Peptides against a protein of PDB entry 7K3S. Designs and how they scored, part 11

Target 1, 60 residues: chain A of PDB entry 7K3S
Amino acid sequence: MEELSGKPLSYAEKEKLKEKLAFLKKEYSRTLARLQRAKRAEKAKNSKKAIEDGVPQPEA

## One batch from the design tools (peptide; made by RFdiffusion4, then SolubleMPNN)

Design b1_p10_8_s4 (from b1_p10_8, 4 letters changed)
Fold by OpenDDE base, seed 3:
Structure b1_p10_8_s4 (fold): chain B 60 residues (1-60), chain A 10 residues (1-10)
Amino acid sequence: as target 1 above (60 residues)
Amino acid sequence: AERSKNPKYL
């Protein structure tokens, strides 16, 4: 068993890691919101094409 | 185990 007995992180090191984790969570949420917006925009383009291709041109 | 002294209470 490799003892992962790394020296206990100081309070300052723990707070720095908490700040880094909060930053990474914010960037993840921003990226996820962008991805969800892109997927919604793609679905909206596909639904417009389905409406435009589904109108039978009136035979003149 | 050395208590990590919270610098807010020093």
Scores: peptide ipSAE 0.070, ipTM 0.671, DockQ to the pose 0.008
Fold by OpenDDE base, seed 2:
Structure b1_p10_8_s4 (fold): chain B 60 residues (1-60), chain A 10 residues (1-10)
Amino acid sequence: as target 1 above (60 residues)
Amino acid sequence: AERSKNPKYL
């Protein structure tokens, strides 16, 4: 196990990294929620089109 | 020595 022999981060540096991590986690969650909403909207659009085109709904 | 502006030690 390589000991992380780096200079210990100051308290201020540690708090700044915690702030950055909290921000990145928030942006990740927001992006994931957008992606999930987009996938649901796409599925709903494709299902409507499949009904209009007379294609059997995939059972899955 | 720059006193760290740590609010825990102010």
Scores: peptide ipSAE 0.067, ipTM 0.657, DockQ to the pose 0.008
Fold by OpenDDE base, seed 5:
Structure b1_p10_8_s4 (fold): chain B 60 residues (1-60), chain A 10 residues (1-10)
Amino acid sequence: as target 1 above (60 residues)
Amino acid sequence: AERSKNPKYL
């Protein structure tokens, strides 16, 4: 087992990494929510277009 | 469980 013999991170370095990780998790969750909303909106547009293209206009 | 001695309490 290669012991990753990196110098132990100081308390301040660990807290700075925790803060960065919390920020990145928040931005990831926000981006994922935007993507899911965009995919739902796209599906709703495509379903409207498929109904409009698939209903033969009743010839008056 | 090694209690990491926080140096703030030395």
Scores: peptide ipSAE 0.052, ipTM 0.595, DockQ to the pose 0.007
Fold by OpenDDE base, seed 1:
Structure b1_p10_8_s4 (fold): chain B 60 residues (1-60), chain A 10 residues (1-10)
Amino acid sequence: as target 1 above (60 residues)
Amino acid sequence: AERSKNPKYL
């Protein structure tokens, strides 16, 4: 068993890790919002095309 | 080193 007897992280190291985690959570949320917007835009384009092509829209 | 003003480490 590797003894995970690593020195306890200093207060400053813990705060730096919290800041990094907060940043990563923010970037994740921004990326997710972009993906959701792209999916909505694609659905809207496909719906417009299907109406133009005379194809019945599948009920939502 | 700035001393943490956190009461858990005073």
Scores: peptide ipSAE 0.070, ipTM 0.658, DockQ to the pose 0.009

## One batch from the design tools (peptide; made by RFdiffusion4, then SolubleMPNN)

Design b1_p11_1_s1
Fold by OpenDDE base, seed 4:
Structure b1_p11_1_s1 (fold): chain B 60 residues (1-60), chain A 11 residues (1-11)
Amino acid sequence: as target 1 above (60 residues)
Amino acid sequence: EEEKRKELEEQ
């Protein structure tokens, strides 16, 4: 087991890692919200198709 | 601000 006896991160290195983590959390939340909207839109399209195919059009 | 002040005191 190589002891990663890495020098303690400087304050500036810790702040840079906090900024990177905040950015990644924001992009994750954006992607998750997009995925949830897409899944809801697919369910709504499939429900509309099932209603349109299951209702006999009233013969005019 | 406090963390930055502490870093300046350790130099």
Scores: peptide ipSAE 0.041, ipTM 0.654, DockQ to the pose 0.000
Fold by OpenDDE base, seed 3:
Structure b1_p11_1_s1 (fold): chain B 60 residues (1-60), chain A 11 residues (1-11)
Amino acid sequence: as target 1 above (60 residues)
Amino acid sequence: EEEKRKELEEQ
């Protein structure tokens, strides 16, 4: 059993880890929101094509 | 702030 009894992190090291974790959570949420927008935009493009192919253009 | 005061009291 490798003793993961690393020296207790200083208060400053703990705060730095909290800041890093908060930053990573923010970047994750931004990336997830971008991915969700991209998937919605793809669905909206596919739905627009399905409507355009399904409406007979009135021959003028 | 309180945790920083505690660290200064343990030195």
Scores: peptide ipSAE 0.042, ipTM 0.653, DockQ to the pose 0.000
Fold by OpenDDE base, seed 1:
Structure b1_p11_1_s1 (fold): chain B 60 residues (1-60), chain A 11 residues (1-11)
Amino acid sequence: as target 1 above (60 residues)
Amino acid sequence: EEEKRKELEEQ
């Protein structure tokens, strides 16, 4: 087992890592919400076109 | 704040 021969992180370094992790989680959630909104908008455009063109949509 | 105070007292 390689001993993790790193000096223990200071309190300040741990808090900085917690802040960075919270930021990354927020940006992930924002990106995911944007992707889901884009997919819903695409599905809604395709359903409107399929109604106009008389083509049955494949049920999901 | 309290944990930061304990770390400053240990130096």
Scores: peptide ipSAE 0.046, ipTM 0.666, DockQ to the pose 0.000
Fold by OpenDDE base, seed 5:
Structure b1_p11_1_s1 (fold): chain B 60 residues (1-60), chain A 11 residues (1-11)
Amino acid sequence: as target 1 above (60 residues)
Amino acid sequence: EEEKRKELEEQ
């Protein structure tokens, strides 16, 4: 375990890190939503192609 | 806000 034996962060440094963390969480959520939309669009394209190719859809 | 007031009172 690396001992975080650094000087205690000032209040201002802690707030700056909280702001940075909030920003990164927002960008993560945006990227995840984009990825999920892309995967749904890919599945929908593959399902349309499978219908065109006469492949029986697996009933869920 | 309260922690910022405390840090200004300790200077």
Scores: peptide ipSAE 0.046, ipTM 0.661, DockQ to the pose 0.000

Design b1_p11_1_s2
Fold by OpenDDE base, seed 2:
Structure b1_p11_1_s2 (fold): chain B 60 residues (1-60), chain A 11 residues (1-11)
Amino acid sequence: as target 1 above (60 residues)
Amino acid sequence: KEEEERERKEK
């Protein structure tokens, strides 16, 4: 195991990393929620198009 | 206690 023989991070550097991690977790959660909404909207559009084209919808 | 620990780390 390579010992990361770097100088110990100061308290201020650790707090700044915690803030960055909290920000990144928030942006990840927002992006995941957007992706889930997009998938639901795509399913709803495909379902509407399948009705218009007279194709039987796959039962869920 | 938590506020006094913040002031001690800002010096």
Scores: peptide ipSAE 0.023, ipTM 0.524, DockQ to the pose 0.000
Fold by OpenDDE base, seed 3:
Structure b1_p11_1_s2 (fold): chain B 60 residues (1-60), chain A 11 residues (1-11)
Amino acid sequence: as target 1 above (60 residues)
Amino acid sequence: KEEEERERKEK
């Protein structure tokens, strides 16, 4: 049992950590949403290009 | 309300 024998965080320190965690979760969610939009936009560009080039889209 | 709860926990 590793005793987490660190000094108990003050209320203010706990709230500051909650604020930092909320910020990091928000930035993670924004980054994930950007990545998902980028992947969808890439698929849509490849789809448009495949139609323009007369190439059958691989159904996958 | 959140600030008043902070002041109560600092006393």
Scores: peptide ipSAE 0.028, ipTM 0.558, DockQ to the pose 0.000
Fold by OpenDDE base, seed 4:
Structure b1_p11_1_s2 (fold): chain B 60 residues (1-60), chain A 11 residues (1-11)
Amino acid sequence: as target 1 above (60 residues)
Amino acid sequence: KEEEERERKEK
């Protein structure tokens, strides 16, 4: 296994990595919230179809 | 003091 004997990261390199990590965490949380909203919307559509197909419209 | 700490972090 090659020892990643990389030089110790400077303070500036560490701060740049912290900023990148904070950005990636923010985009991950945004994407997860969008996915959860999409799943809730899909469930709501399927529940509406099940009510429309399971209740004979009263012919008035 | 604050500038000296900034210069120490840039090295």
Scores: peptide ipSAE 0.021, ipTM 0.524, DockQ to the pose 0.000
Fold by OpenDDE base, seed 5:
Structure b1_p11_1_s2 (fold): chain B 60 residues (1-60), chain A 11 residues (1-11)
Amino acid sequence: as target 1 above (60 residues)
Amino acid sequence: KEEEERERKEK
């Protein structure tokens, strides 16, 4: 296992990485909420279509 | 606490 013997990150570099991680966590949570909303919307559309296709119109 | 630790390290 090659030790990534990179120079120890400065305090300023560590703080910049913490800020990037906080940003990425925020964007992840927003994207996840959007995905969950989209999945609920698709389930609602598919349920409406299944009701429309699954009721035989009584031929009058 | 985190802001007070920044000010101590800038001196």
Scores: peptide ipSAE 0.025, ipTM 0.527, DockQ to the pose 0.000

Design b1_p11_1_s3
Fold by OpenDDE base, seed 3:
Structure b1_p11_1_s3 (fold): chain B 60 residues (1-60), chain A 11 residues (1-11)
Amino acid sequence: as target 1 above (60 residues)
Amino acid sequence: EEEEKRKREEE
């Protein structure tokens, strides 16, 4: 059993890790929100095409 | 702040 008992992290090292984790969570949430918006925009494009292909354009 | 102060008192 390799003791992963590395020296206890200093208070400053723990706070730095908390800050890095908070930053990473924020960037993950931003990326996820971008992906969700992209999927919604793609669905909205496909629904517009289905309406345009299904409505006879009034001949001018 | 208090935990940093405690650590400076233990060194």
Scores: peptide ipSAE 0.043, ipTM 0.647, DockQ to the pose 0.000
Fold by OpenDDE base, seed 4:
Structure b1_p11_1_s3 (fold): chain B 60 residues (1-60), chain A 11 residues (1-11)
Amino acid sequence: as target 1 above (60 residues)
Amino acid sequence: EEEEKRKREEE
């Protein structure tokens, strides 16, 4: 187990961690928006195919 | 900026 060096983080170390956290939050939000768009596009494709194949649409 | 300056004076 690495001993979490019980030294208080410097101002520069705290700012570097804030920048990393802001970057990770931005990339998370971008990835989530892409996933939600992909799920909506998949639902729209499945609905088109189900109309063409005469399959009852799943309500809601 | 002011909080950064204060911490550089405390080191």
Scores: peptide ipSAE 0.040, ipTM 0.644, DockQ to the pose 0.000
Fold by OpenDDE base, seed 2:
Structure b1_p11_1_s3 (fold): chain B 60 residues (1-60), chain A 11 residues (1-11)
Amino acid sequence: as target 1 above (60 residues)
Amino acid sequence: EEEEKRKREEE
């Protein structure tokens, strides 16, 4: 384990890192929700196309 | 805020 032998972070530096972490967690959650919505929309489009093409839907 | 106050009392 590399000992992070750096000077201890100031209170202000720690709070700035907490704010950055909170921001990144929020953007991650938004991106994940967008990805999940896109996958659901793709499944729904593929299901509609398979019905139109007369292909049996795999039971989910 | 409270953690900042405690740290100023330990210096």
Scores: peptide ipSAE 0.041, ipTM 0.641, DockQ to the pose 0.000
Fold by OpenDDE base, seed 5:
Structure b1_p11_1_s3 (fold): chain B 60 residues (1-60), chain A 11 residues (1-11)
Amino acid sequence: as target 1 above (60 residues)
Amino acid sequence: EEEEKRKREEE
């Protein structure tokens, strides 16, 4: 395992990384909420299609 | 803030 023998991060570099991490956590939560909404919408579409295709229209 | 205070006391 190559030791990442990088110079210790300055206080300012650590704060910038904390800000980036906070931003990425926010975008992750937003994306997850969007994905969950999309899956619910897809399930609702598939349920409507299954009702439409599963009822024989009575030929009058 | 506390880590920044410690750094100013070590300079």
Scores: peptide ipSAE 0.039, ipTM 0.633, DockQ to the pose 0.000

Design b1_p11_1_s4
Fold by OpenDDE base, seed 3:
Structure b1_p11_1_s4 (fold): chain B 60 residues (1-60), chain A 11 residues (1-11)
Amino acid sequence: as target 1 above (60 residues)
Amino acid sequence: EEEERRRREEE
C-alpha cells in the first residue's frame, strides 16, 4: 500500500479542501433533490393520466 | 480557534 505519506497539508490547503467538499456536497444534494422532484412529477403525470383515462368525462 | 492555535505555535 503506498502510504499517502505526502507532505502534511497546510492549514490553508485543508480549509480549501473542506470548502470544495462542502460545495460538492451542496451541488450533489441540489441535483439529487431535482432528480427526486422529476421522478415525483413523472409519477404524478402518470397518476393524472390513469385517472383521466378511467373517469368518463360527463358530456354536458 | 484553529487559526489562533496556529498563531501561538508560530511564536
Scores: peptide ipSAE 0.041, ipTM 0.633, DockQ to the pose 0.000
Fold by OpenDDE base, seed 1:
Structure b1_p11_1_s4 (fold): chain B 60 residues (1-60), chain A 11 residues (1-11)
Amino acid sequence: as target 1 above (60 residues)
Amino acid sequence: EEEERRRREEE
């Protein structure tokens, strides 16, 4: 087991990593919310189309 | 806050 005994990060390096992590968490949450909205919009389009086409929707 | 804590540990 190689102990990656990397030099202790300076305060400034730790803060820069915290800022990067906060940014990445924000972009992840934004992307996830966009994906969830897209999936809901797709489900809503498919439900409208299947009502128009007279196809019984499987109740999920 | 963490900088202020470090400053108090160095005094």
Scores: peptide ipSAE 0.043, ipTM 0.632, DockQ to the pose 0.000
Fold by OpenDDE base, seed 5:
Structure b1_p11_1_s4 (fold): chain B 60 residues (1-60), chain A 11 residues (1-11)
Amino acid sequence: as target 1 above (60 residues)
Amino acid sequence: EEEERRRREEE
């Protein structure tokens, strides 16, 4: 157990950490949405290429 | 809000 042997965070330090966490959660959600769009776009490109290359697509 | 209320009760 690492004892967090730090002075208790002041109210102002806690509020600043809450703001940083809110910002980080927003940036995470934005990045995740970007990644999901990129993966969908890559799948669509690969599907188009597989049709062009005459590779039978596995019917879903 | 609750921590701000507590701070006003300790002054």
Scores: peptide ipSAE 0.047, ipTM 0.660, DockQ to the pose 0.000
Fold by OpenDDE base, seed 2:
Structure b1_p11_1_s4 (fold): chain B 60 residues (1-60), chain A 11 residues (1-11)
Amino acid sequence: as target 1 above (60 residues)
Amino acid sequence: EEEERRRREEE
């Protein structure tokens, strides 16, 4: 195991990494919420199409 | 908050 014997990060470097991590967490949460909305919209489109095609909806 | 507290304990 190579010891990560890097110089101790300064306070300012740690804060900059915390800010970057907070930003990435925020963008992840936004992307996840977008994905969840897209999946719900797809389910709602597929449900309308299956009603129009006379196919019984699988109750999930 | 915790790191600001630590800075006040090192002064």
Scores: peptide ipSAE 0.046, ipTM 0.632, DockQ to the pose 0.000

Design b1_p11_2_s1 (from b1_p11_2, 5 letters changed)
Fold by OpenDDE base, seed 4:
Parts: structure tokens; sequence; C-alpha cells
Structure b1_p11_2_s1 (fold): chain B 60 residues (1-60), chain A 11 residues (1-11)
């Protein structure tokens, strides 16, 4: 077992790492929500096209 | 100010 003999992080360094992790978690959650919304919008477009292509447009 | 500097350092 290589002892990770790195000097113990100071309180200030630990707080800075917590802030970085909180930011990264927030940006990850925002990106995931955008991706999920995009996938739902794509499915809704494909469902509209399938309905429009399957209904004979009434000739005017 | 501190939050904006952290967001700039992570871009």
Amino acid sequence: as target 1 above (60 residues)
Amino acid sequence: RSKERLEEALK
C-alpha cells in the first residue's frame, strides 16, 4: 500500500475543494437536465412526424 | 466576486 504521504490538506484547501465539487455537481446536473430535455424534444418531434405522415391530409 | 472567480478558474 503506497502511503499517500501527501501533507494533510489545510482547512482552507478542504473548503476550496468542497466549493469546486459543489460547482462541478451543479454543472453536471444542469447538463444532464438539458440532455434529458433535448431527448424528450426529439421524441416529441418524431411522434408529430409519424402522426402527420400517417394521416392523409384532406385535399382542399 | 468569490463565486465568479471560481467559475472563471474552472472554464
Scores: peptide ipSAE 0.077, ipTM 0.720, DockQ to the pose 0.097
Fold by OpenDDE base, seed 5:
Structure b1_p11_2_s1 (fold): chain B 60 residues (1-60), chain A 11 residues (1-11)
Amino acid sequence: as target 1 above (60 residues)
Amino acid sequence: RSKERLEEALK
């Protein structure tokens, strides 16, 4: 096991790491929300196609 | 702006 016995992080280095972590969490949440919207949109397209294929077009 | 400051801080 490499002892990650690095020098104790200064207060400023710890705050910088917290900011980096907060940014990464924000970007993760944004990406997750985009993915969830894409999956919902795909499911909604597939359900609309299933309804359109199941409705007999009224002969005009 | 905030992303660029964090990328610059990662160099």
Scores: peptide ipSAE 0.091, ipTM 0.740, DockQ to the pose 0.121
Fold by OpenDDE base, seed 2:
Structure b1_p11_2_s1 (fold): chain B 60 residues (1-60), chain A 11 residues (1-11)
Amino acid sequence: as target 1 above (60 residues)
Amino acid sequence: RSKERLEEALK
């Protein structure tokens, strides 16, 4: 087993990594919320199209 | 500013 004998991270390096992790979690949550909204909008568009294609247009 | 510094520190 290669001991990851990395120098112990300083307090400042640990806080910088926590800040990076918090930022990545925020951007992940934002991206997930966008994806879920896009999927809901796609379903709403498909349902609207299915109603328009299912109504017999009155022949003029 | 803080967001930009974090985006730069992730490159």
Scores: peptide ipSAE 0.086, ipTM 0.736, DockQ to the pose 0.121
Fold by OpenDDE base, seed 1:
Structure b1_p11_2_s1 (fold): chain B 60 residues (1-60), chain A 11 residues (1-11)
Amino acid sequence: as target 1 above (60 residues)
Amino acid sequence: RSKERLEEALK
């Protein structure tokens, strides 16, 4: 365990670090939501192709 | 503006 034996961060440095952490958490959540939507869209495209290739068109 | 300042402060 490397002791964080560095000089105590000033109040301003702590607030700047909290803002950075809040921003990173927001961008992570946005990226995760995009990834989940992309995976759902891919599954929906693959399911549509599997249904279209597996349903015999009714002969006219 | 606020996002750019945070991105610059992360470099």
Scores: peptide ipSAE 0.085, ipTM 0.735, DockQ to the pose 0.126

Design b1_p11_2_s2 (from b1_p11_2, 6 letters changed)
Fold by OpenDDE base, seed 5:
Structure b1_p11_2_s2 (fold): chain B 60 residues (1-60), chain A 11 residues (1-11)
Amino acid sequence: as target 1 above (60 residues)
Amino acid sequence: ERKKRLEEALK
């Protein structure tokens, strides 16, 4: 076990790490929302195709 | 701005 016997972080270093963590959480949430939107759009395209293949084409 | 301050603080 490497003892993480790092020097106690100063108040300023802790605040800097909190700010880094807040930024990373924001970028993660933005990326997750994009991924969820993409997955919903893919499902909506697949559902449209399944409906179109089930509708009798109007005879010309 | 906040992103720039974080990048400068990572150097």
Scores: peptide ipSAE 0.090, ipTM 0.738, DockQ to the pose 0.116
Fold by OpenDDE base, seed 4:
Structure b1_p11_2_s2 (fold): chain B 60 residues (1-60), chain A 11 residues (1-11)
Amino acid sequence: as target 1 above (60 residues)
Amino acid sequence: ERKKRLEEALK
């Protein structure tokens, strides 16, 4: 592990890290929003199936 | 372009 603990980051290094962090935060938020939509869609499908399986088919 | 430079700098 290079001990980067002692040298103050240059302005250019700080800006590069800010840009990396902004990109990672954007991709995280996009992935989280996809996961939350998928989880809501799954819950909605499971709730519809539970209602359908609980309705006695009218005997013909 | 900007996205490519970030992907290269994360390798």
Scores: peptide ipSAE 0.087, ipTM 0.730, DockQ to the pose 0.161
Fold by OpenDDE base, seed 1:
Structure b1_p11_2_s2 (fold): chain B 60 residues (1-60), chain A 11 residues (1-11)
Amino acid sequence: as target 1 above (60 residues)
Amino acid sequence: ERKKRLEEALK
C-alpha cells in the first residue's frame, strides 16, 4: 500500500476538492442522462422502423 | 465564473 505520505490538506484544499467532486458528479449525472435519452431515442426510431417493416401492407 | 474556476483547477 503506497502510504499517502502527502502533507495533510488544509481546510481550503479539502473544500476545493469537495467542490471539484461535486462538479464531477454533476457532469457525470448529466452525461448519463444524455446517454439514456439517446438510447431511448434510438429504440423509439428502431421500433418505428420495425412497425413499418413488420406490418404486411394489406394488398388492396 | 464558478464552473470555469473548477475546470482550470482540474488542469
Scores: peptide ipSAE 0.087, ipTM 0.737, DockQ to the pose 0.141
Fold by OpenDDE base, seed 3:
Structure b1_p11_2_s2 (fold): chain B 60 residues (1-60), chain A 11 residues (1-11)
Amino acid sequence: as target 1 above (60 residues)
Amino acid sequence: ERKKRLEEALK
């Protein structure tokens, strides 16, 4: 095991990494929420299309 | 401001 004897991160470096990690977690969660909304929107479009193709339009 | 500093620190 190579001891990753990286110099112990200073308190300031640890806090900076915690802030970076918190930011990345927030952006990840926003991206996941966007992806989930997009997947729901695609399901809703497919459901609308399936209803529209299943209802005979009254010919005018 | 804080968001901008974090975005700059991620570059």
Scores: peptide ipSAE 0.082, ipTM 0.729, DockQ to the pose 0.101

Design b1_p11_2_s3 (from b1_p11_2, 5 letters changed)
Fold by OpenDDE base, seed 1:
Structure b1_p11_2_s3 (fold): chain B 60 residues (1-60), chain A 11 residues (1-11)
Amino acid sequence: as target 1 above (60 residues)
Amino acid sequence: EKKERLKKALE
């Protein structure tokens, strides 16, 4: 483990890093939720196409 | 205000 042989971060630098981390966690959660919705929408489209191609449309 | 602070913290 590389010892952070650097000067101890100031209080202000630590708070800046906490704010960056909170932002990144929020953007990660938002991106994950978008990905999960996209995957569900793709599955729903593929399922609808498979049903429409496999079921003879009732002739009107 | 909070959004502008977060933006400045990412620069």
Scores: peptide ipSAE 0.100, ipTM 0.737, DockQ to the pose 0.100
Fold by OpenDDE base, seed 4:
Structure b1_p11_2_s3 (fold): chain B 60 residues (1-60), chain A 11 residues (1-11)
Amino acid sequence: as target 1 above (60 residues)
Amino acid sequence: EKKERLKKALE
């Protein structure tokens, strides 16, 4: 195991990394929520098409 | 002010 012989991070550097991590977690959660919404919308479009192709339109 | 410092630290 290579010892990560990096100087101990200052308090200010640790707080800056916590702020970056909090931002990345927030953007990740927003992206996941958008992806889940898109997948639900796609399933709802496919279910509407399957109902419309399976019901004979009443000829007027 | 605090929001602009955060934006510049993430660029």
Scores: peptide ipSAE 0.076, ipTM 0.694, DockQ to the pose 0.096
Fold by OpenDDE base, seed 2:
Structure b1_p11_2_s3 (fold): chain B 60 residues (1-60), chain A 11 residues (1-11)
Amino acid sequence: as target 1 above (60 residues)
Amino acid sequence: EKKERLKKALE
């Protein structure tokens, strides 16, 4: 049994980990917002293409 | 200061 009795993290190590976690949460939220914008843009493009393919162009 | 500290925490 590997006792994960890792030496108690110093106050400085705990604060460094909190700063890393806060950064990762911010980058996650930024990436999620980009993904949601991309998904909305893709849906808008597909909807525009479906309307253009469904309107008979008047033959001149 | 806070930005520079964050940069050093990610290196």
Scores: peptide ipSAE 0.099, ipTM 0.735, DockQ to the pose 0.108
Fold by OpenDDE base, seed 3:
Structure b1_p11_2_s3 (fold): chain B 60 residues (1-60), chain A 11 residues (1-11)
Amino acid sequence: as target 1 above (60 residues)
Amino acid sequence: EKKERLKKALE
């Protein structure tokens, strides 16, 4: 195990990294929620098309 | 204030 012989991060650098990590986790969660909504909307569109293709449009 | 700190942390 090569000890990452980096200078110990200052308290300020650690807090900055915690803030970056908290931001990235928040943006990840937002993106995941958007993806889940998009997948649900796609399934709902596919189900609407399957219903529309199964309903004879009333000829006027 | 909190938004500006987060912005400065991402720069």
Scores: peptide ipSAE 0.099, ipTM 0.734, DockQ to the pose 0.087

Design b1_p11_2_s4 (from b1_p11_2, 5 letters changed)
Fold by OpenDDE base, seed 4:
Structure b1_p11_2_s4 (fold): chain B 60 residues (1-60), chain A 11 residues (1-11)
Amino acid sequence: as target 1 above (60 residues)
Amino acid sequence: KKEERLKKALE
């Protein structure tokens, strides 16, 4: 195991890193929520098309 | 403001 021979992070550097991680977690959660909504919308479009192709339109 | 500063520091 290479010893990470880096100087110990100051309190200010640790707080800056925590703020960066909190921002990244928030943007990740927003992106996941958008992806989940997109997948649900695609599934809902495909289910509507499968119903419309399976019902003979009443000829007027 | 704070979120924009963090975004620019990750680019």
Scores: peptide ipSAE 0.104, ipTM 0.763, DockQ to the pose 0.108
Fold by OpenDDE base, seed 3:
Structure b1_p11_2_s4 (fold): chain B 60 residues (1-60), chain A 11 residues (1-11)
Amino acid sequence: as target 1 above (60 residues)
Amino acid sequence: KKEERLKKALE
């Protein structure tokens, strides 16, 4: 195993990486929640179309 | 606004 002989990250660099990671996790969670809402909205649109295609429109 | 300041601080 090649030891990644990178200089040990300073405390400040580690905290900066933790902040970056926390931000990315938050943006990921927001994106995932948006995707889940979009998938639910798509299912709700498909169910509304299936109901509308099954209801005879009253001819005026 | 807060997220943009955080993004600029993380660059």
Scores: peptide ipSAE 0.093, ipTM 0.743, DockQ to the pose 0.073
Fold by OpenDDE base, seed 2:
Formats: sequence, C-alpha cells, structure tokens
Structure b1_p11_2_s4 (fold): chain B 60 residues (1-60), chain A 11 residues (1-11)
Amino acid sequence: as target 1 above (60 residues)
Amino acid sequence: KKEERLKKALE
C-alpha cells in the first residue's frame, strides 16, 4: 500500500495550486461559453435552411 | 503577464 503520505504541501504550494485551479476554472468557463455560442449559431443556420427549403420559389 | 505565466506552468 503506497501511503500517499506526501509531504504536507507548504503554504506557497497550496496557493500555487489554488491559482492553477482558478485559471483552469476560468478556461473551462470560456470554453463552455464558446461551445454554447457555436451551438446557437449552428441552430440558427439550420433554422434558416429549413425556412428556405419550405418556401416554394414562385416559378416565374 | 500573470495569466501567461500560469499557462506556461500548466504546459
């Protein structure tokens, strides 16, 4: 059994890990917001195509 | 500057 009795992290190491975690949470939120914008843009493109295919062009 | 240093420390 490897005792994960890793040496107690110093105050400086704990603060460095908190800063890394805060950065990762920010990048996650940014990526999620990009994904949500992309999904809305794709839905808007698909809805525009469905309207264009559903309007009979008047044969002139 | 701080954000770029954090990015380099995660690579």
Scores: peptide ipSAE 0.107, ipTM 0.766, DockQ to the pose 0.120
Fold by OpenDDE base, seed 1:
Structure b1_p11_2_s4 (fold): chain B 60 residues (1-60), chain A 11 residues (1-11)
Amino acid sequence: as target 1 above (60 residues)
Amino acid sequence: KKEERLKKALE
């Protein structure tokens, strides 16, 4: 484990890193939710196409 | 404004 042989981070630097980490966690969660919605939408499109290709549309 | 400042400070 590389000992961070650097000067101890100031209180202000630690708070800035906490704020950056909180932002990154929020953006990660938002991106994950978008990915999950996209995957569900793709599955729904593929399922709708498979049903539409396999079921004769009732002629109007 | 705050989120944009944080994004710009991560670039």
Scores: peptide ipSAE 0.105, ipTM 0.763, DockQ to the pose 0.108

